Peptides against a protein of PDB entry 6PSE. Designs and how they scored, part 58

Target 1, 78 residues: chain A of PDB entry 6PSE
Amino acid sequence: PSEEEEYARLVMEAQPEWLRAEVKRLSHELAETTREKIQAAEYGLAVLEEKHQLKLQFEELEVDYEAIRSEMEQLKEA

## One batch from the design tools (peptide; made by RFdiffusion4, then SolubleMPNN)

Design b2_p16_3_s4 (from b2_p16_3, 6 letters changed)
Fold by OpenDDE base, seed 1:
Structure b2_p16_3_s4 (fold): chain B 78 residues (1-78), chain C 78 residues (1-78), chain A 16 residues (1-16)
Amino acid sequence: as target 1 above (78 residues)
Amino acid sequence: as target 1 above (78 residues)
Amino acid sequence: MEEKEKEVKEIVEEAK
């Protein structure tokens, strides 16, 4: 039998005292997991914003670089 | 009374049938929240890697830009 | 940045 099937059987045959304890345990784990999910999401958002700012800076530098490169090329051709 | 206190009372006074249903509900929510946590974390890491690659490209371009700028400045001073 | 990266990596490892 799978662990899932065994767990299901345990829940089915469990006494109220065990069930109450299990509700408490699961509630705690859910709260912790939810907090961690939020933390991960907030981190991802922060990194995304940083990447976006960096991309803008990169694109600006590309424009400046191409301008100077073009000017330099013109001077060398003359 | 707080919602938490009311919920705690409900769990304390609940019949086995309700408790089994609550265990099932919480187990499902925990599984779903866990999956979402993983997805959020994986996304954050992916964006971080992208940002890192972009930063390397930016730094390379900055070096190239400064080289051309310096050469151009020397030509103008001569 | 590195500390946050470590935290998210730990979350991934715990969840797998």
Scores: peptide ipSAE 0.182, ipTM 0.828, DockQ to the pose 0.748
Fold by OpenDDE base, seed 5:
Parts: C-alpha cells; sequence; structure tokens
Structure b2_p16_3_s4 (fold): chain B 78 residues (1-78), chain C 78 residues (1-78), chain A 16 residues (1-16)
C-alpha cells in the first residue's frame, strides 16, 4: 500500500487521544508552512522590484548610449 | 477566550468522527499550502535568474558606453 | 512576467 493509504488506515483505526495529537501536529505544521509561503512570496516580490529598478537603469543607459552614438556618427560624417 | 482557546476546547470535547474529519481537512490544507509555498519559491528563483541575466547585459552595455565615452573624450581633447 | 507577478501577489494576500 502507498504511504497515503497506510496513513489513512492509521487515522481510521486511531484512538481519540491520537487523533487529538494529530490535529495539534497538523495545525502547527500548517501554521509554519503558511508563514514560509508568505516569506517566499515576499522574497519573490522583493526580487521582482529589484529587477524592475535594474531594467529602468538599463533603459536609461541605452538612451544615453544612443545619444553618444548619434553624436559620434554626426562627427564622423562631418 | 481567544479563538485559539475556543478551538482547543472544541478539539478536546470532539467525538472521534469530528476529529477524523478535522485531520482530513488539515491534511488537505497543508498539502495545498505546501504547493503554494513551493510555487512562490520557484517564482522567486526564476525572477532572480532573470535579474542576473539583466545585470550581465547592463554591465556589458556599461563597458560599451565607457568605450564610446572615452573615444569622444579623446576627440574633444584633440 | 506580469501574470506570474499577479500570482505571487495573490499568494501573499491570501495568506494574510
Amino acid sequence: as target 1 above (78 residues)
Amino acid sequence: as target 1 above (78 residues)
Amino acid sequence: MEEKEKEVKEIVEEAK
């Protein structure tokens, strides 16, 4: 049987005391996993913002580069 | 009493059938929350990789820009 | 990119 099937069997055959303990365990794990999910999402957003700022800087540099390139081209044509 | 204290009382006074249902509910929520956590983490990593690539492109453009700037400076000084 | 961003934002908001 799969681990899932074995676990289901354990729950079915469990005494109330075990079930209460399992509810407590799962509640704790859910709380921790939820916190970790939030942290992971917040990290992703932070990195996204950093990437966005870098993109803006890159685009600004491209504009400056094209300005110089154009000026040089004009000088070469003169 | 706090919601947590009330919930604790409910668990303490619960019948086995309710407890089994609660284990099932919590197990399901934990599985979904875990999936969401992983998804958030994977997204963060993907954005981080994109940011890294953009940084490399930015640095390359900076090199090119400085080359042109230097050439122009030399021409102006002549 | 924007779609993924939206998904992350939803994850954050749903968890709060």
Scores: peptide ipSAE 0.160, ipTM 0.824, DockQ to the pose 0.733
Fold by OpenDDE base, seed 4:
Structure b2_p16_3_s4 (fold): chain B 78 residues (1-78), chain C 78 residues (1-78), chain A 16 residues (1-16)
Amino acid sequence: as target 1 above (78 residues)
Amino acid sequence: as target 1 above (78 residues)
Amino acid sequence: MEEKEKEVKEIVEEAK
C-alpha cells in the first residue's frame, strides 16, 4: 500500500492516546509551516520591492546615459 | 481560557471519532499550507533571479555610463 | 512579473 494508505489505516486503528499525540504533532507542524509560509511570502514581497527600486534606478541611469551618449554622438558627427 | 487552552481541553476530552476527523483535517491543512509555502518560496526565488539579472544589467550600464562620462569630462577639461 | 507579484501579495494577505 502507499504510505498514505498505510497512514490512513494507522489512524483508523489508532487508540485515543496516539490520536491525541498525532493531533498535537500535526498542530505543531501546521503552526511552523504556516510561519514559514508567511516568512517566504514576506521575503518574496521584499525582493519585489527591491527589484522595483532597482528598476527605477536603472531607468534613471538609462535617461542619463542616453543624454550623454547623444551628446557624444553629436560631437562625433560634427 | 485562551483559544489554545480551550482547544487543548477539547482534544483531551474528545472521542476517537472526533480525533480521527481532526487528524484528517490537520493533515489536509498541513498539506495545503506546505504547498503554499513552497509556492511562495519559488516565487521569491524567481523574483530574486529577475532582480539579479536586472542588477547585472544595471552594473553594465554603470560601466558604460562612467566611460562616456569620463570621456566627456576630459573633453570639457581640455 | 505582475502576476507573480499579485500571487505573492495574495499569499501574504491570506497568511495574516
Scores: peptide ipSAE 0.163, ipTM 0.825, DockQ to the pose 0.601
Fold by OpenDDE base, seed 2:
Structure b2_p16_3_s4 (fold): chain B 78 residues (1-78), chain C 78 residues (1-78), chain A 16 residues (1-16)
Amino acid sequence: as target 1 above (78 residues)
Amino acid sequence: as target 1 above (78 residues)
Amino acid sequence: MEEKEKEVKEIVEEAK
């Protein structure tokens, strides 16, 4: 039997004391995992914001670069 | 009593059938939350990689920009 | 950047 099937059987045959302990265990793990999920999401958001700022800086530099490049090209053609 | 205290009392006084259902519910929520955590983390990593690539492009453009800027400055000074 | 990346990687590895 798979571990999942064995666990399912354990739950089915378990005494109330074990079941209460399992509810407590799962509740704790769920709380921890939820916290970690939120943390990961917050990090992702922070990186997105950083990337956005970098993108704006890049686009500004592109504008400046194209301006100088165009001016230089015009001077070479004259 | 707090919701937490009420829940704790419910678990303490619950019948095995309710406890088994609660174990199943919590197991399901834990699995879903775990998946969501992984997805959030993977998304964050993807954005980090994108940011890194953008940073490299930005740095390359900075080099090119400074080269042209310097050349232009030299021409204006002559 | 490296610190955030490391922390995210730890979350991923813990979940697997």
Scores: peptide ipSAE 0.183, ipTM 0.828, DockQ to the pose 0.649

Design b2_p16_4_s1 (from b2_p16_4, 8 letters changed)
Fold by OpenDDE base, seed 2:
Structure b2_p16_4_s1 (fold): chain B 78 residues (1-78), chain C 78 residues (1-78), chain A 16 residues (1-16)
Amino acid sequence: as target 1 above (78 residues)
Amino acid sequence: as target 1 above (78 residues)
Amino acid sequence: MSDEEIEAFFRKILAE
């Protein structure tokens, strides 16, 4: 039997005391996992924003670079 | 009484059938929440990598820009 | 996934 099937059987045959303990355990783990999920999402959004700001800076520098490059090229052609 | 206290009392007074159903519910929610947490982490890492690559490109462009800027400045000073 | 899709995913999590 799979671990899942074995667990299902355990739940089916369990006494109320075990079941109450399991509810408590699962509730705790769910709360922790939910918090971690939220933190991951918050962090992800922050990184996305940072990447966006970096992209804007990069694009600005590209414009400045092309301007100077073009000017330099024109001077060399004269 | 708080919702938490009411829930705790419900669990304490619940019949085995309710407890088994609650274990099943919580297990399902935990599995889903865990999957979402993992996905959030994976996406976060992907964005971090993209940001890193962008930063490397930005730094390379900065070097090239400063080289041309410096050359142009020297020519203007001559 | 696009950045917009990733953002939407994160915002969905935070909206729960």
Scores: peptide ipSAE 0.665, ipTM 0.875, DockQ to the pose 0.985
Fold by OpenDDE base, seed 1:
Structure b2_p16_4_s1 (fold): chain B 78 residues (1-78), chain C 78 residues (1-78), chain A 16 residues (1-16)
Amino acid sequence: as target 1 above (78 residues)
Amino acid sequence: as target 1 above (78 residues)
Amino acid sequence: MSDEEIEAFFRKILAE
């Protein structure tokens, strides 16, 4: 039998005291996992913003670089 | 009374049939929330890697830019 | 997956 099937059987045959304890346990784990999920999302958004800012800076530098490169090329061709 | 206190009372007074249903509900929510947490973490890591690669490219371009800028400045000073 | 889709995913989580 799978662990899932065994767990299902346990729940089916469990006494109220065990079931109440299990509800408490699951509620705690759900709350904890929910907090972690939220933290992951907050962190992910922060990194996305940082990447976006970096991309803008990179694109600006590319423009400046091409300008100087072009000027330099013109001077060398003359 | 708070919702938490009311829920706690409900769990305390609930029959086994309700408790089994609640265990099933909470287990489902926990599984779903866990999958979302994992997915959020995976996306966050992917964005971090992309940001890192972009940063390396940016730093390389900065070096190249400063080299050309310096050469150009020397030519103008001569 | 695009950055916009990832952002939408994160925002959905935070909107729950």
Scores: peptide ipSAE 0.664, ipTM 0.875, DockQ to the pose 0.949
Fold by OpenDDE base, seed 5:
Structure b2_p16_4_s1 (fold): chain B 78 residues (1-78), chain C 78 residues (1-78), chain A 16 residues (1-16)
Amino acid sequence: as target 1 above (78 residues)
Amino acid sequence: as target 1 above (78 residues)
Amino acid sequence: MSDEEIEAFFRKILAE
């Protein structure tokens, strides 16, 4: 049987005391996992913002670079 | 009493059938929350990689820009 | 996924 099937059997055959303990365990794990999920999302949004700012800086530098390149090209053609 | 205290009392007074149902509910929510957490982490890593690549491109462009700037400065000083 | 899709995903999590 799969681990899931074995676990299902354990739950089915469990005494109330075990079931209460399992509810407590699962509730705790759910709370922790939820916090971790939230932290991951917050971090992800921060990185997205940083990437966006970097992209804007890059595009600005490209404009400046092309301006200088064009000026140099004109000087070379003269 | 807090919601947590009320929930704790419910669990304490619950019949085995309710407890088994609660274990099932919590297990399902934990599984879904875990998948979402993993997915959030994966997306975060992808964005980090993209930001890193963009940073490298930006630094390369800065080098090229400074080279042209320096050349132009030399021409202007002559 | 696009950045917009990723952002939407994160915002959905934070809205829960």
Scores: peptide ipSAE 0.665, ipTM 0.875, DockQ to the pose 0.949
Fold by OpenDDE base, seed 3:
Structure b2_p16_4_s1 (fold): chain B 78 residues (1-78), chain C 78 residues (1-78), chain A 16 residues (1-16)
Amino acid sequence: as target 1 above (78 residues)
Amino acid sequence: as target 1 above (78 residues)
Amino acid sequence: MSDEEIEAFFRKILAE
């Protein structure tokens, strides 16, 4: 039998005391996993914002670079 | 009583049939939450990689910009 | 996925 089938059988044959303990265990794991999910989302949003700001800075620098490049080219061609 | 205290009491007084159903419910929610957590982590890593590549491009452009700026300054001072 | 879609995904998680 698969681990899933064995677990299902265990749950079906378990005494109430074991079932209560399992509910407690699962509730704890769910709470922890939920916190981790939330934290991952918060960090993800922070990185997105940082990337956005960096992109804006990059685009600004590209404009400045092209301006100087163009001026330099004009000076060299004159 | 808090919702947590009420839930704890419910679990303590519940019949085995309810407890088995609760184990099943919690297992399902845990699986879903785990998948969402993993996906959030994957998206976060993807954004981090994109930000890193953008940073490298930005730093390269800064070097090129400073080179042209310096050359231009030398020409103006001569 | 676009950044906007990823952002929406994260915001959905945080809105739960």
Scores: peptide ipSAE 0.665, ipTM 0.875, DockQ to the pose 0.948

Design b2_p16_4_s2 (from b2_p16_4, 6 letters changed)
Fold by OpenDDE base, seed 1:
Structure b2_p16_4_s2 (fold): chain B 78 residues (1-78), chain C 78 residues (1-78), chain A 16 residues (1-16)
Amino acid sequence: as target 1 above (78 residues)
Amino acid sequence: as target 1 above (78 residues)
Amino acid sequence: MSDEEIRAFFEAILAE
């Protein structure tokens, strides 16, 4: 039997004391996993913002670079 | 009583049928929340990699820009 | 996925 089928049988045959303990365990794991999910989302948004700011700086430098490159090319062609 | 205290009482006084249903509910929510957490982590890593590649491109352009700027400054000072 | 779609996904998690 799969672990899932074995677990399902355990739940079906379990006494109330085991079931109450399992509810408590699952509630705790759900709370922890939910907190970790939220932290992952907060971190992801922070990285997105940093990437966006870096992209703006890159595009600004590209404009400045093309300006100097064009000026240099004009001086060499004259 | 707080919702937490009321829920704790409900679990203590619940019949086995309710407890089995609650184990099933919590297991389902935990599985969904875990999947969302993993997906959030994967997206965060993807954005982090893109930011890193962008930073490398930015640093390369910065070197090229400083080279042209320095050459242009030398031509103007001579 | 676009950055906008990824942002929306993270914001949806935080709105829960």
Scores: peptide ipSAE 0.668, ipTM 0.875, DockQ to the pose 0.951
Fold by OpenDDE base, seed 5:
Structure b2_p16_4_s2 (fold): chain B 78 residues (1-78), chain C 78 residues (1-78), chain A 16 residues (1-16)
Amino acid sequence: as target 1 above (78 residues)
Amino acid sequence: as target 1 above (78 residues)
Amino acid sequence: MSDEEIRAFFEAILAE
């Protein structure tokens, strides 16, 4: 039997005291995992914003670079 | 009493059948929340990598830009 | 996934 099947059997055969303890354990883990999920989402949004700002800076520099490159090219062609 | 206190009382007074159902419910929610947390982490890492690559490209362009800028400045000073 | 899709995913989590 898989660990899942063994766990299912344990739950079925468990005494009320064990079941109450398991409810408490699972509730705690759910709360922690939920907080971690939220933190991951907050962090992800922050990184997305940073990437966006960096992209804007890159595009601005690219425009400036092409302007200078074009000016240099024109000077060389003259 | 708070909702937490009421829930705690419910768990204490619950029959085994209710407790088993609650274990099942919490296990399911924990599994779903865990998957979402993992997925959030994966997306966050992907965005971090993209930002890193963009930063490298930006730094490369910055070097090239400064080279051309310097050359242009030297020509103007001559 | 696009940045928009990733954003939507994160925002959905935070909207819970």
Scores: peptide ipSAE 0.668, ipTM 0.875, DockQ to the pose 0.948
Fold by OpenDDE base, seed 3:
Structure b2_p16_4_s2 (fold): chain B 78 residues (1-78), chain C 78 residues (1-78), chain A 16 residues (1-16)
Amino acid sequence: as target 1 above (78 residues)
Amino acid sequence: as target 1 above (78 residues)
Amino acid sequence: MSDEEIRAFFEAILAE
């Protein structure tokens, strides 16, 4: 039997005291995992915004760079 | 009483059939939440890596830009 | 996934 099948059997045959303890354990783990999930999402959104701002700055610098490069090229050709 | 206190009382007074159902519910929610947490972490890391690569490209362009700017300034002062 | 899809995924989590 798989671990899942064994666990299912355990739950089915367990006494109330074990079941209450298991509910408590699972509730705690769910709360922690939910908090971690939320934190990961918040962090992910922050990094996406930072990446977007960096992209805009990069594109602005590219425009400025090409302007100077073009001016320099014109001076060399004159 | 808080919702947490009411829930705790419910668990304490519940019959085995309710407790088994609650274990099943919590196990399912934990599995789903864990999957979502992992996926969020994976996406976050991917965005971080992309941001880092963009930062390196930006810094390289800044160096090239300042080199041309300095050369242009020297030509104007001569 | 695109950045827009990733954003939507994170926003969906935070909307729960």
Scores: peptide ipSAE 0.668, ipTM 0.876, DockQ to the pose 0.941
Fold by OpenDDE base, seed 4:
Structure b2_p16_4_s2 (fold): chain B 78 residues (1-78), chain C 78 residues (1-78), chain A 16 residues (1-16)
Amino acid sequence: as target 1 above (78 residues)
Amino acid sequence: as target 1 above (78 residues)
Amino acid sequence: MSDEEIRAFFEAILAE
């Protein structure tokens, strides 16, 4: 039997005391996992914003670099 | 009473049939929340890697830009 | 996925 099938049998045969403890355990794990999920989303949004700002800076530097490169090339060809 | 205190009382007074249903509900929600957390983490890591690669490209461009800028400045001063 | 799709995913999580 799979772990899922074994767990399902355990739940079906469990006493109320075990079931109450399992509800408490699962509630705690759900709360922790939910908090971690939210934290991951917050971090992800922060990194997206940082990447966006970096991209803007990079594109600005590319424009400045191409301007100087073009001027330097023109000076070498003249 | 808080929702948490009311829920705790419900769990304490619940019949085994309700408790088994609640274990099933919580297990399902935990599995879904876990999947979402993992997906959020995967996306966050992907964005972090992209930001890191962009930062490396930016730093390389800064070096190249400063080299050309310095050469241009020297040519103007000579 | 695009950054916009990833953003939407994170925002959907935070909207819960």
Scores: peptide ipSAE 0.669, ipTM 0.876, DockQ to the pose 0.945

Design b2_p16_4_s3 (from b2_p16_4, 5 letters changed)
Fold by OpenDDE base, seed 2:
Structure b2_p16_4_s3 (fold): chain B 78 residues (1-78), chain C 78 residues (1-78), chain A 16 residues (1-16)
Amino acid sequence: as target 1 above (78 residues)
Amino acid sequence: as target 1 above (78 residues)
Amino acid sequence: MSDEEIRAFFERILAE
């Protein structure tokens, strides 16, 4: 039997005391995992914003670079 | 009493059938929340990598820009 | 996934 099937059987045959303990355990793990999930999402959004700001700066620099490059090219052709 | 205290009392007074159902519910929610947490982490890492690559490109462009800027400045001073 | 899709995913999580 799979671990999942064994666990299911254990739950079916468990005494109330074990079941109450398992509810408590699962509730705790769910709360922790939920907090971690939320934190990951918050961090992800922050990184997305940082990347966006960096992209804007990059595009601005590209404009400035092309302006100077073009000016330099014109001077060399004259 | 707080909702947490009421829930705790409910768990204490619950029948085995309810407890088994609650274990199943919590297990399901934990599994889903865990998958979402993992996916959030994976996406976060991907965005971080993209930001890093963008930063490298930005730094390379800065070098090129400063080179041309400096050359142009030298020509204007001559 | 696009940045927009990733953003939407994160925002969905935070809206729960």
Scores: peptide ipSAE 0.675, ipTM 0.876, DockQ to the pose 0.984
Fold by OpenDDE base, seed 1:
Structure b2_p16_4_s3 (fold): chain B 78 residues (1-78), chain C 78 residues (1-78), chain A 16 residues (1-16)
Amino acid sequence: as target 1 above (78 residues)
Amino acid sequence: as target 1 above (78 residues)
Amino acid sequence: MSDEEIRAFFERILAE
């Protein structure tokens, strides 16, 4: 039998005291996992923002670079 | 009484059938929340990698820009 | 996925 099937059988045959304890355990794990999920989302948004700012800086530098490159090319062609 | 206290009382007074159903419910929610947490982490890592690549490109462009800037300055000073 | 889609995903999580 799979672990899942074994667990299912355990739940079916369990006494109320075990079931209450299991509810408590699962509730705790759910709370922790939920917090971790939220933290991951918050972090992800922060990184997205940082990437966005970096991209803006990069694009600005590209513009400046092309301006100088063009000027240099003109000077060398003269 | 708080919702938490009310829920705790419900769990204490519940019949086995309700408890088994609650275990099933919590297990399902935990599984879903876990999948979402993992997915959030994966997306976060992907964005981090993209940000890193962008930063490398930015730094390379900075080097090139400074080289041209320096050359331009030398030409103008001559 | 696009950054917009990823953003939307994270925001959905935080809105729950």
Scores: peptide ipSAE 0.675, ipTM 0.876, DockQ to the pose 0.986
Fold by OpenDDE base, seed 4:
Structure b2_p16_4_s3 (fold): chain B 78 residues (1-78), chain C 78 residues (1-78), chain A 16 residues (1-16)
Amino acid sequence: as target 1 above (78 residues)
Amino acid sequence: as target 1 above (78 residues)
Amino acid sequence: MSDEEIRAFFERILAE
């Protein structure tokens, strides 16, 4: 049997005391996993913002670089 | 009573049929939340990698820019 | 996925 099928049988045959303990365990894990999910989303948004700011800086530098490159190229061509 | 205290009482007073249903519900929510957490982590890592690559490109451009800037400055000083 | 799609995903999680 799969692990899922074995667990399903365990739940079906379990006494109330075990079931209450399992509800408590699952509730705790759900709360913890939910917190981690939220934290991951918060970090993801922060990184997205940092990447966006870096992209803006990069684009500004590209403009400045192309201006100087073009000036240098014009001097070489003249 | 807090929502948590009320839920705790419900679990304590619940019949086995309710407890089994609650285990099933919590197991489903945990699996779903875990999937979302993993997906959030994957997206976060992808954005981090993109940011890192952009940072490397930015640093390379800074080096090239400073080289041209310095050359231009030297020409002006000579 | 685009950054906007990823953003929307994270914002959806935080809105839950």
Scores: peptide ipSAE 0.675, ipTM 0.877, DockQ to the pose 0.948
Fold by OpenDDE base, seed 5:
Structure b2_p16_4_s3 (fold): chain B 78 residues (1-78), chain C 78 residues (1-78), chain A 16 residues (1-16)
Amino acid sequence: as target 1 above (78 residues)
Amino acid sequence: as target 1 above (78 residues)
Amino acid sequence: MSDEEIRAFFERILAE
């Protein structure tokens, strides 16, 4: 039997006191997991923003680089 | 009474059939929330890696830019 | 996935 099937059997055969304890346990775990999920999403958005800012800086540097490269090429070809 | 206190009362006064259904509901929600949390973490790591690669490219371009800038400065000062 | 898709996923989570 799978762990899921065994767990299902336990729930079916459990006394009310065990079931109430299990509801409490699951509620607690769900609350914690939900907070962690939210935190992960917040961190993900922050990193996306940082990457975007870095990309903008990179593109600005590319423009500056090409400007100097072009000037240098003109000087060398003249 | 808070929603939490009301829920606690419901659990205390519930019949076994309701409790089993609640365990099933909470188990399902926990599984889904856990999957979403994991997915959020995976996406976050992917973005972090992309940001890191972009940073490396940016630093390489800075080196190249400074090399050309220095050469240009030498030419202009000579 | 694109950055836009990833962003949308995170924003969906935060909207829950």
Scores: peptide ipSAE 0.674, ipTM 0.876, DockQ to the pose 0.949

